# Designs tried in a protein design run: peptides against a protein of PDB entry 3QIS. Part 28

Target 1, 334 residues: chain A of PDB entry 3QIS
Amino acid sequence: PSLELSRREFVFENVKFRQLQKEKFQISNNGQVPCHFSFIPKLNDSQYCKPWLRAEPFEGYLEPNETVDISLDVYVSKDSVTILNSGEDKIEDILVLHLDRGKDYFLTISGNYLPSCFGTSLEALCRMKRPIREVPVTKLIDLEEDSFLEKEKSLLQMVPLDEGASERPLQVPKEIWLLVDHLFKYACHQEDLFQTPGMQEELQQIIDCLDTSIPETIPGSNHSVAEALLIFLEALPEPVICYELYQRCLDSAYDPRICRQVISQLPRCHRNVFRYLMAFLRELLKFSEYNSVNANMIATLFTSLLLRPPPNLMARQTPSDRQRAIQFLLGFLL

## One batch from the design tools (peptide; made by RFdiffusion4, then SolubleMPNN)

Design b1_p9_7_s2 (from b1_p9_7, 3 letters changed)
Fold by OpenDDE base, seed 5:
Structure b1_p9_7_s2 (fold): chain B 334 residues (1-334), chain A 9 residues (1-9)
Amino acid sequence: as target 1 above (334 residues)
Amino acid sequence: SWLEQYRPP
């Protein structure tokens, strides 16, 4: 069996978080026998492609002289955004199109990624006084390495040495401050806040705005700004409540004194973001007659974002663990 | 507002 491919090299320019890009090519059976094609893993890979790439269809049958269109879809989700922001991964891959009882065909995927404040650590963002697109990639790597070392020192209760004339980190990321300040000013009376979805086009504009500028006003509806805050919290490489404290939050869920003590053990930036969000959400709950927001809805929604189970425990989360996590957060809203 | 204590410079 043999195939003809219309193209073998694909370039995806200016790839962004949550922005789908598509490239298409044709495969034709120029042989005299039916053939089965499939994308196959390379040696030592578990998947035929990286998590941000997909082929559709990824397998099929072709009769003699049959032609099929294949779509190559590039989409950076929360699962790939962090490793692309750090430059640990890149928009580069090689696909192996295998023909049963035939040869392999290699496809080259290349391109560039544009970094986002979405999927960047709270520690790194507290060190960024400028929009992430103004920060050189080399400096992003240094900020992430330094952020990891500060988090470890904070967890070990090591007194920060008097670091010299280095600019002090922000109390909270400017991106979180901008989102919450906008919602506080304009959305406290918004009916169905955090219940109505935002517009996908407005979400992309908000992400691009936060990545490239320090706006006076965030573009889009209150619903889109509210959903952008949820997406930001979901995309964090580590949740606002660090994974190391997850079990202690569940164990303390019915003791408000121990709950406050657990939060005091968070790294400085995580603790500030948690207190900032809880203070905003308590203010929003005062307007429940206007916005239809209640403490149980907010606790249920934000618990999944702020108090995520560690990756090793995700498959073992019980309904009881979820209820304890909600009860932990309720003790800060009421 | 009470949020101003967290304002970036």
Scores: peptide ipSAE 0.200, ipTM 0.868, DockQ to the pose 0.892
Fold by OpenDDE base, seed 1:
Structure b1_p9_7_s2 (fold): chain B 334 residues (1-334), chain A 9 residues (1-9)
Amino acid sequence: as target 1 above (334 residues)
Amino acid sequence: SWLEQYRPP
């Protein structure tokens, strides 16, 4: 069996968070026998491609002289955004198109990724006074390394942040401040806020706006700005409530004093973001007659974003754990 | 507003 491929090299320029790109190629059976093709893992890989790449179809049969179009889809989700932002991963892969009883055909995937404030750590963003697209990639790496070290120092309570002449970190990321300030100014009376989805085009404009500028006004509807805040919180590599405090939040869920003590142990940036968000959400709840927002809805929605189970807890959150997590947030909303 | 305490400089 043999295949002919219309293309073997693919370049995905300016790949962005949540922006789908597609490249297509044709394969043809130029042999005299039916053949089965499949994308196969390389030696030591578990998957045929990186998490941000997909082939469709990834397998199939071709009769003699039959042709099929294959789509290569590049999509950076929350699951791959952080490693691409840091430059730990890149828009590069090699796909192995295997022909049963035949040869392997190699496809080269290349391109460039444009960093996003989405999927960047709170600590790095607190040190980032300019839009992420203005920050050299080398400096992004340094900011993430420094952010990790400062997180660990803060958790260990060992070293007071030396008030040395280095530029003081922001109290909260400018991106969160911009989103919440916009929602506070313009969305407090918005019917069905956080319940109505935003527009995908507007979400992309908001992401691009926050990545490239410090806007006076965020583009898009209040629903799109609200959803952008949810996407931002979901894409954080470390949730607003750090994984190390997850169990303590559940254990304290019915004691408001202990809950406040647990939050006080968060890294400075995480603690400020948590307090800022809770202050905003309490303000939003005053307008419940207009925005249809209630404390139970907000607690339920934001619990999954702010208080995520640690990755090492392979166990799905029990219904009891979920209820405790909701109760923990309710103690800050009421 | 209560937001201004968190305003980036």
Scores: peptide ipSAE 0.192, ipTM 0.866, DockQ to the pose 0.913
Fold by OpenDDE base, seed 2:
Formats: C-alpha cells, sequence, structure tokens
Structure b1_p9_7_s2 (fold): chain B 334 residues (1-334), chain A 9 residues (1-9)
C-alpha cells in the first residue's frame, strides 16, 4: 500500500484560547490495493496527538485512486490553556499517519500560542498590571514561579508581604475587576442573567479584549460578559477556593462562622476575589425582581466554579457533597 | 461603588 499526501507541514499561527483553527490536507491511495490509514501514538505516547489537536477523520479506508480530506483541528480548551500559557507545552507535535502493512508518514505541526489571562493563576494575574499580551513570556514564567512561592508562603506563614517590594500585587486581577464592574454597571436589571448563554463571537471578542487591553467598556451583550466571567472562573488552574480547603468548606457548610474562618485562610488574591464576587452576587440578588436571579440558582452555578473538588476526588463527588458545597456558598449570598 | 475598593490602580 502507498499514500500520497498533499501536505506534511502545518503551521498554526497565533493560536488563542477557545479559537478553533483548521488546516486541511488530502491523502490519496496511489497504490493498487485498498489501504487502511490511522493516526497512531508515538512509542512513548498514549495518544496520537496532544490534547489541543485533533485529526478528522483519524482513521479510514481508501480504495485505489480514492482521496480523502483530513482536517487538523487546533483548539485550546480550559484543559490545555494553563500549560500553553506557561510555555510548558507548545504548538508543536508530530503526527504519525500509519498505513496498515505500509509506511508511516510523519506530519509536522508547528505554530505559536498567544497567552491568555484565561487559564492563568490568580496570583500571577494580581502581579500583572498590564494586559497579558504585553507581558514577555519570560516574565510570565517568573510571575508563575513567584506566584507559587507566594501561595506556599501565605499557606505556611501569615507573614505580611514586605511592603518594600516596589510592585505591590493587585487586590484582584484586573480582568475579574473589569468583568464584574461591567456586570454591576450594566447587567443588574438584565433578565435571565447567568441563565441565557452568550454569543460565541462576542465571547472571543471579550477574551481578546481582556488579553490585549484594559478597556473602558467590555464589548458584547450582558449575557456574553456574564458567560465570560464563568469561563474565566472555570479556566483557573487553581479555583477561587483552593483545593486544599475544599473538604473544610464542606465540613463547615452549616456553620457560617467556620465558613468565614476557612475563607480567611485563603491566599490573599483568592480571598479578595472570593469576597469581591460574593459582594457582587449579593448586590445582583437585590435586583431579583428585574433579573430573575435567585440565591439558589447563583449558589448552584457558582459552587461548581469556585468550590471544585480536587482532581483526585472529582469522580467521587456525592450528591451530599454537592449540597454541602452549595450550602457553603449560600451562607455568603444570604 | 463598593467595587472601587478592589479597583486596580
Amino acid sequence: as target 1 above (334 residues)
Amino acid sequence: SWLEQYRPP
């Protein structure tokens, strides 16, 4: 069996969070026998490609002189965004197109990723006074390392941050501030806020706006801005309530005093973001007659984002654990 | 607003 490939080198320029890119190529059976093709893992890999890449179709049959189009789809989800932001992973891969009883054909995937404030830690974002696209990648790495060290210090010692560091961290990420300030100004009377989905094009504009600028006004509908806040919270590598406190939140869910003590033990940036969001959501609930938003809906929605089970416990979350998590958040909304 | 206490500089 033999294949002809129209292209073997693929470049994905300016790959962004949640923006699908597609490159297509053709494979043709230039042999005299039917052939089966498949993308196969390399020797040390479990998958034929990295999580942000997909081939469609990834396998198939070709009759002699048959041609098929293959799409290479690059899509950075919440599951790949953090490792691409840090430069731990890159838009580089090698695909092995295997021909049964035939030759392997290697495809080279390359490109560049544009960092996003989505999928970046709260600690790193609190150190970023400029849009993330203005920050050199080398400085992003340093800010992530410094953020990790500060989180550890904050968990181990209530050492006041030395006031002498020339660049005090922000109280909350500017991106969260901008989203919430917009919603507070323009969305308090918005019917079905957080219940109606945003527009995908508007979500992309909001993400690009926050990554590249400090806007006076966020583009898009109130629904798109609201969904962008949810996407931001979902994409956080560490949830607003750190994984280390998850079980203590569940255990304290019916004691408002203990709940407040647990929140006080969060790293400064996480604690500020939590308090900021709770203050916003309590303000939003005053307009329930206009926006149809109630405490149970908000608690149910935001609990899954703010109080995520640690990855090792995610598969074991009980309905009781979910109810405790909701109850924990309700104690800050009421 | 109450948000101004969290405003980035």
Scores: peptide ipSAE 0.186, ipTM 0.866, DockQ to the pose 0.888
Fold by OpenDDE base, seed 3:
Structure b1_p9_7_s2 (fold): chain B 334 residues (1-334), chain A 9 residues (1-9)
Amino acid sequence: as target 1 above (334 residues)
Amino acid sequence: SWLEQYRPP
């Protein structure tokens, strides 16, 4: 069996978070026998491609002289965004198109990723006074390393931040500030806020706006800005309530004094973001007559975003744990 | 607003 491929080299330029790119090629059976093709893992890989790449179809049969179009889809989700932002992973892969009882055909995937404030740590973003697209990749790596070291120091209750460092971190990321300030100014009276989905085109514009600029006003509808805040919180590599405190939040869920003590133990950036969001949401709840937002809806929605179970506990989350997590947030909304 | 205490410079 043999195949002819119309193309073997693919370049995905300017790959962005949540922006689908597609490249197509044709495979043709130029042999005299039917053949089965499949994309196969490389040696020591579990998958035929990286998490941000997909082939469609990834397998099939071709009759003699049959041709099939294959789509290579590049999509950076919340699961790949952090690793691409740090430069730990890149838009580079090699696909192995295997022909049963035939040859392997190698496809080269290349391109560039454009960093996003989505999927970047709160600590790193608190150090970024400029849009992420203005920050050199080398400086992003340094900011992430410094962010980790400061988080560890803050958890260890060790050194007071030396007042003399000329680069004081922001109290909260500018991106969160902009999203919440917009919602506070323009969306408090918005009917069905956080219940109506945003527009996908507007979400992409909001992401691009936050990655490239410090806008006076965020573009798009209040629903799109609200959904962008949810996407931002979901894409965080570490949730606003750090994984280390998850169980303590559940254990304290019915004691408002202990809940406040647990929150006081968060890293400074996480603690500030949590307090900022809770203060916003309490203000939003005053307008419940207009926006149809209630404390139980908000607690239910934000629990999955702010108080995520650690990966090792995800498979063990009980309905009781979910109710405790909701109750924990309710104690800050009421 | 109470948000201004968190405003980036």
Scores: peptide ipSAE 0.196, ipTM 0.866, DockQ to the pose 0.908

Design b1_p9_7_s3 (from b1_p9_7, 4 letters changed)
Fold by OpenDDE base, seed 3:
Parts: C-alpha cells; sequence; structure tokens
Structure b1_p9_7_s3 (fold): chain B 334 residues (1-334), chain A 9 residues (1-9)
C-alpha cells in the first residue's frame, strides 16, 4: 500500500488560548490495494499527538484511488494552557501516519503560542504590572520560578517579606481585579448573572483584551465578563484555595472560625484573591432581587472553581465531600 | 468600595 499526501508541513501561527485553528490536507490511495491508515504514537508516547492537537479522522480505510480530507485541529484548552504559557511545551509535534503493512509518513507541526494571563499562576500575575504579551518569555520563566519560591516560603512561615524587594507584588492580579471591578460596577443588577452563558466571540475579545492591555472598560456583555471570570478561575494551575488546604477546608466546613483560620494559611496572593472574590460575591448577593443570584447557586458554582480536589483525589470525591466543600464557601457568603 | 483596597496601583 502507498499514500500520496497533499501536504506534510503545517504551521500554526499565533496560537491562542481557546482559539481553534484548523489546517487541512488530503491523503490519496495511489496504490492498487485498499489500505488502512492510522495516526500512531511515537516509541515513547502514549498518544499519537500532544493534548492541544487532534487529527480528524485519525484512522480510516481508503479504496484504490480514494481520497480523504484530514483536519489538523489545534486547540489550547485549560488542560494545555499552563504548560504552553511557561514554555514547558511548544507548538511543535511530529505525527506518524501509519499504513497497515505499509510505510510511515511523518507530518511536521510547528508554530508559535501567544501567552495568556489565563492559565498563569496567581503568584506570577501578581508580579506582572504590565499585560502578559508585553512580558518577555525569559522574564515569564523567572517570574514563575520566583513565584514558586515565594509560595514555598509563605507556606513555611520562614521569611518576613523583605521590604527591600525592588518590586512589591500586586495584592491581586490586575486581570481578576478588572473582571470583578467591571462586574461590581455594571453587573450587580444584571438578571441571571452567572446563569446565562456569554458569547464566544466576546469571550475571545475579553481574553485578548486582558492579555494585551489594561482596559478602562472590559468589552462585551455582563454575561460574557462573568463567564470570563469563571474561565479564568477554572484555568488557574493552582486553584484559589491551594490543593494542600483542600482536605482541611472540608474538615472545617461546619466551623466558621476554623474555616477563617484555614484561609489565613493560604499564600498571600491566594488569600487576597479569595477575600476579594468573597467580598464581591457577598455584595452581589445584596442585589438578589435584581440579578436572581442566591447563596446556594453561587456556592455551588464557585466551589468547583475555587476548591478543586487535588488530582489524586478527583476520582474519590464523594457527594459528602461536595456538600462539605459547598458548606465551606457558604460560611463566607452568608 | 471595599474592593478598592485591592486595586492595582
Amino acid sequence: as target 1 above (334 residues)
Amino acid sequence: SFLEQYRPP
């Protein structure tokens, strides 16, 4: 069996978080026998491609002189955004198109990723006074390393913040401040806030706006700005309540005093973001007659975002654990 | 507002 491929080199320029890109090519059976094709893993890989790449179809049969279109889809989800932001991964891959009892055909995937404030750590964002697209990649790496070290020092209660550090971190990321300040100013009376989905085009504009600028006003509807806040919180590599405190939050869920003590043990940035969000949400709940938002809905929604189970416990989360997690947040909303 | 205490400079 043999194939002819219309193209073998693919370049995905300016790949962004949540922006789908597609490149198509044709494969043709130029042989005299039917062939089965499939994308196969390389020798040490579990998957035929990186998590941000997909081939459609990834397998199939071709009769003699048959041609099929294959789509290469590049999509950076919440699951790939952090490793691309840090430069740990890149828009580079090699796909192996295998023919049963035939040859391997190699496809080269290349391109560039544009960093996002979505999927970047709270600690790194607190050190970024400028939009992430203005920050050199080398400085992003340094900011993540410094952020890790400061998180560890904060958890160990070791070093008072040396007042001599030339650049004081922000109390909260500018991006989350902008989202929440917009919602506080313009969305407190918005009917069905956090219940109505945003528009995908507006969400992309909001993401691009936060990545490239410090706007006076966020573009889009209140629903799109509200959903952008949810996407931001979901995309965080470390949730607002750090994984190390997850179990203690559940164990304290019915003691408001212990709950406050647990939150006081968060790293400074995480603690500030938590307090900022809880303060906003309590203010939003005063307008429940206008926005149809209640404490149970908000607690249920934000629990999945703020108080995520550690990856090792995800498969073991009981209905009781979910209820305790909701109860933990309710103690800050009421 | 109470949110202004968290305002970036």
Scores: peptide ipSAE 0.295, ipTM 0.897, DockQ to the pose 0.919
Fold by OpenDDE base, seed 5:
Structure b1_p9_7_s3 (fold): chain B 334 residues (1-334), chain A 9 residues (1-9)
Amino acid sequence: as target 1 above (334 residues)
Amino acid sequence: SFLEQYRPP
């Protein structure tokens, strides 16, 4: 069996978080026998491609002289955004198109990624006074390494070494401050806030705006700005309540004094973001007659974002654990 | 606003 491929090299320029790109090619059976094709893993890989890449179809049959179109889809989700922002991974892959009882065909994927404040750590963002697209990639790596070391020191209650000539970190990331300040100013009376979805085009404009500028006003509807805040919190590599404190939050869920003690043990940036969000959400709840927002809805929504189970416990989360996590947040909203 | 205490410089 043999195939002819219309193209074997693909370039995806200016790949962004949540922006789908597509490239297409044709495969043709130029042989005299039916062919089964499939994309197969390389020797050390569990998957035929990286998590941000997909082939459609990824397998099929071709009769003699049959032709099929294959789409190569590049989409950076929350699962790939952090490793692409740090430059640990890149928009590079090799696909192996296998023929049953035939030869392998290699496809080269290349391109460039544009970093986002979405999927960047709270610690790194607190050290960024400029938009992330103005920060050199080498400095992003240094900021993530420094942020990891500061998180560890904070968890170990190590005395900060002399805050010498280094500029003090921000209390909260400028990006989350801008989102919440906008919602506080313009969205407190918005009917169905956090219940109505935003527009996908406006979400992309908000992400691009926060990645490239320090705006006085965020573009888009209040619903799109509210959903952008949810996407930001979901994309964090470490949730606002660090994974190390997850079980202690569940164990303390019915004791408001212990809950406050657990939050006091968060790294400074995480603790500030948590207090900032809880202060905003308590203010939003005063306008429940206008916005239809209640404490149970808000606690249920934000629990999955702020108090995520550690990756090793994700598959073991019980309905009881979820209810304790909701009760933990309710103690800060009421 | 009570949120201004968190304002970036």
Scores: peptide ipSAE 0.289, ipTM 0.894, DockQ to the pose 0.897
Fold by OpenDDE base, seed 2:
Structure b1_p9_7_s3 (fold): chain B 334 residues (1-334), chain A 9 residues (1-9)
Amino acid sequence: as target 1 above (334 residues)
Amino acid sequence: SFLEQYRPP
């Protein structure tokens, strides 16, 4: 069996978080026998491609002189955004298109990723006074390394070394401040806030706006701005409540005094973001007659975002653990 | 607002 491929090199320029890109090519059976094609893993890989890439179809049959269109889809989800932001991963892959009893055909995937404030750590974002797209990638790496060290010092209750002329970190990321300040100004009377989904085009505009600028006003509907805040919190590499404190939050869920003590042990940026969000959400709840938002809905929604189980415990989360997590958050909303 | 205390400079 043999194939002809219309293209073997694919370039995905300016790949962004949550923005789908597609490249298409044709494969043709130029042989005299039917062939089965499939994308196969390389010898050391479990998957035929990286998590941000897919082929559709990834397998099939071709009769002699038959042609099929294959779509290569690049999509950076929350699961790939952090490793792409850090430069640990890149928009580069090699796909192996295998023919049963035939040859392997290699496809080269290349491109560039544009960093996002989505999927960046709270610590790094607190050190960024400018939009992330204005920050050199080398400096993003340094900011993540410094942020890791600062987190560890904070958890150990180490006195910050008086590092001299380093610019004082922001209290909260500017991106969170902008989202929440917008919602506070314009969305407190919005019916069904956090219950109605945003528009996908508006979400992309909001993400691009936060990555490239410091806007006076966020574009899109209140629903899109609200969903952008949820997406931001979901995409965090570490949740607002650090994984190290997860179990202690559950254990303290019915003691408001202990709950406040647990939150006081968060790294400074995480603690500030938590307090800022809780202050906003308590303010939003004063307008419940207008916005139909209640404490149970908000606690249920934000608990999954703010108080995520560590990856090793995610598969074991009980209904009791979820109820404790909700109760923990309710103690800050009521 | 009460949120202004968290405002980036």
Scores: peptide ipSAE 0.283, ipTM 0.891, DockQ to the pose 0.887
Fold by OpenDDE base, seed 1:
Structure b1_p9_7_s3 (fold): chain B 334 residues (1-334), chain A 9 residues (1-9)
Amino acid sequence: as target 1 above (334 residues)
Amino acid sequence: SFLEQYRPP
């Protein structure tokens, strides 16, 4: 069996978080026998491609002289955004198109990723006074490393943050401040806030705006700004309530005093973001007559974002654990 | 507001 490929090199320029890109190519059976093709893992890989890439179709049959179009789709989700922001991963891959009883065909994927404040740590963002697109990639790496070390020091309670002459971190990321300040100013009376989805084009504009500028006003509808806040919280590599405190939040869920003590043990940036969000959400709940938002709805929605189970516990999360997590958050909304 | 204390510089 033999295939002809119309293209073998693919370049995805300016790949962004949540922006789908597609490249297409044709494969033709130029042999005399039917053939089965499939994308196969490389040696030591579990998947035929990186998580931000897919082929469609990834397998199939071709009769002699048959041609099929294959789409290569590049999409950076929350699952790939952090490692791409840090430069740990890149828009580079090699696909192996295997022909049954034939040869392998190699496809080269290349391109560039544009960093996002989405999927960047709260600690790193608290050190960024400028939009992430203005920060050199080398400096992003340093900021993530420094942020990890500060988180660990803060959790261990061992060293007071040496108030050395280095620029003091922001109390909260500017991006979170901008999103919440916008919602506070313009969305408190918005019907069905956090229930109505935003527009995908507006979400992309909001992301691009936060990545490239410090706007006076966020573009898009209140629904799109609200969803952008949810997407931001979901994309955090470490949730606003750090994984280390997850179980303690569940254990304390019915004691408001212990709940506040648990939150006090968060890293400074995480603690400030949590308090800022809770203050906003309590303000939003005063307008429940207009926005149809209630404490149970907000607690249910934000619990999945703020109080995520650690990856090792995700498969074991009980309905009781979910209810305790909701109850924990309710103690800050009421 | 309580939110203004968190304003970035």
Scores: peptide ipSAE 0.287, ipTM 0.893, DockQ to the pose 0.927

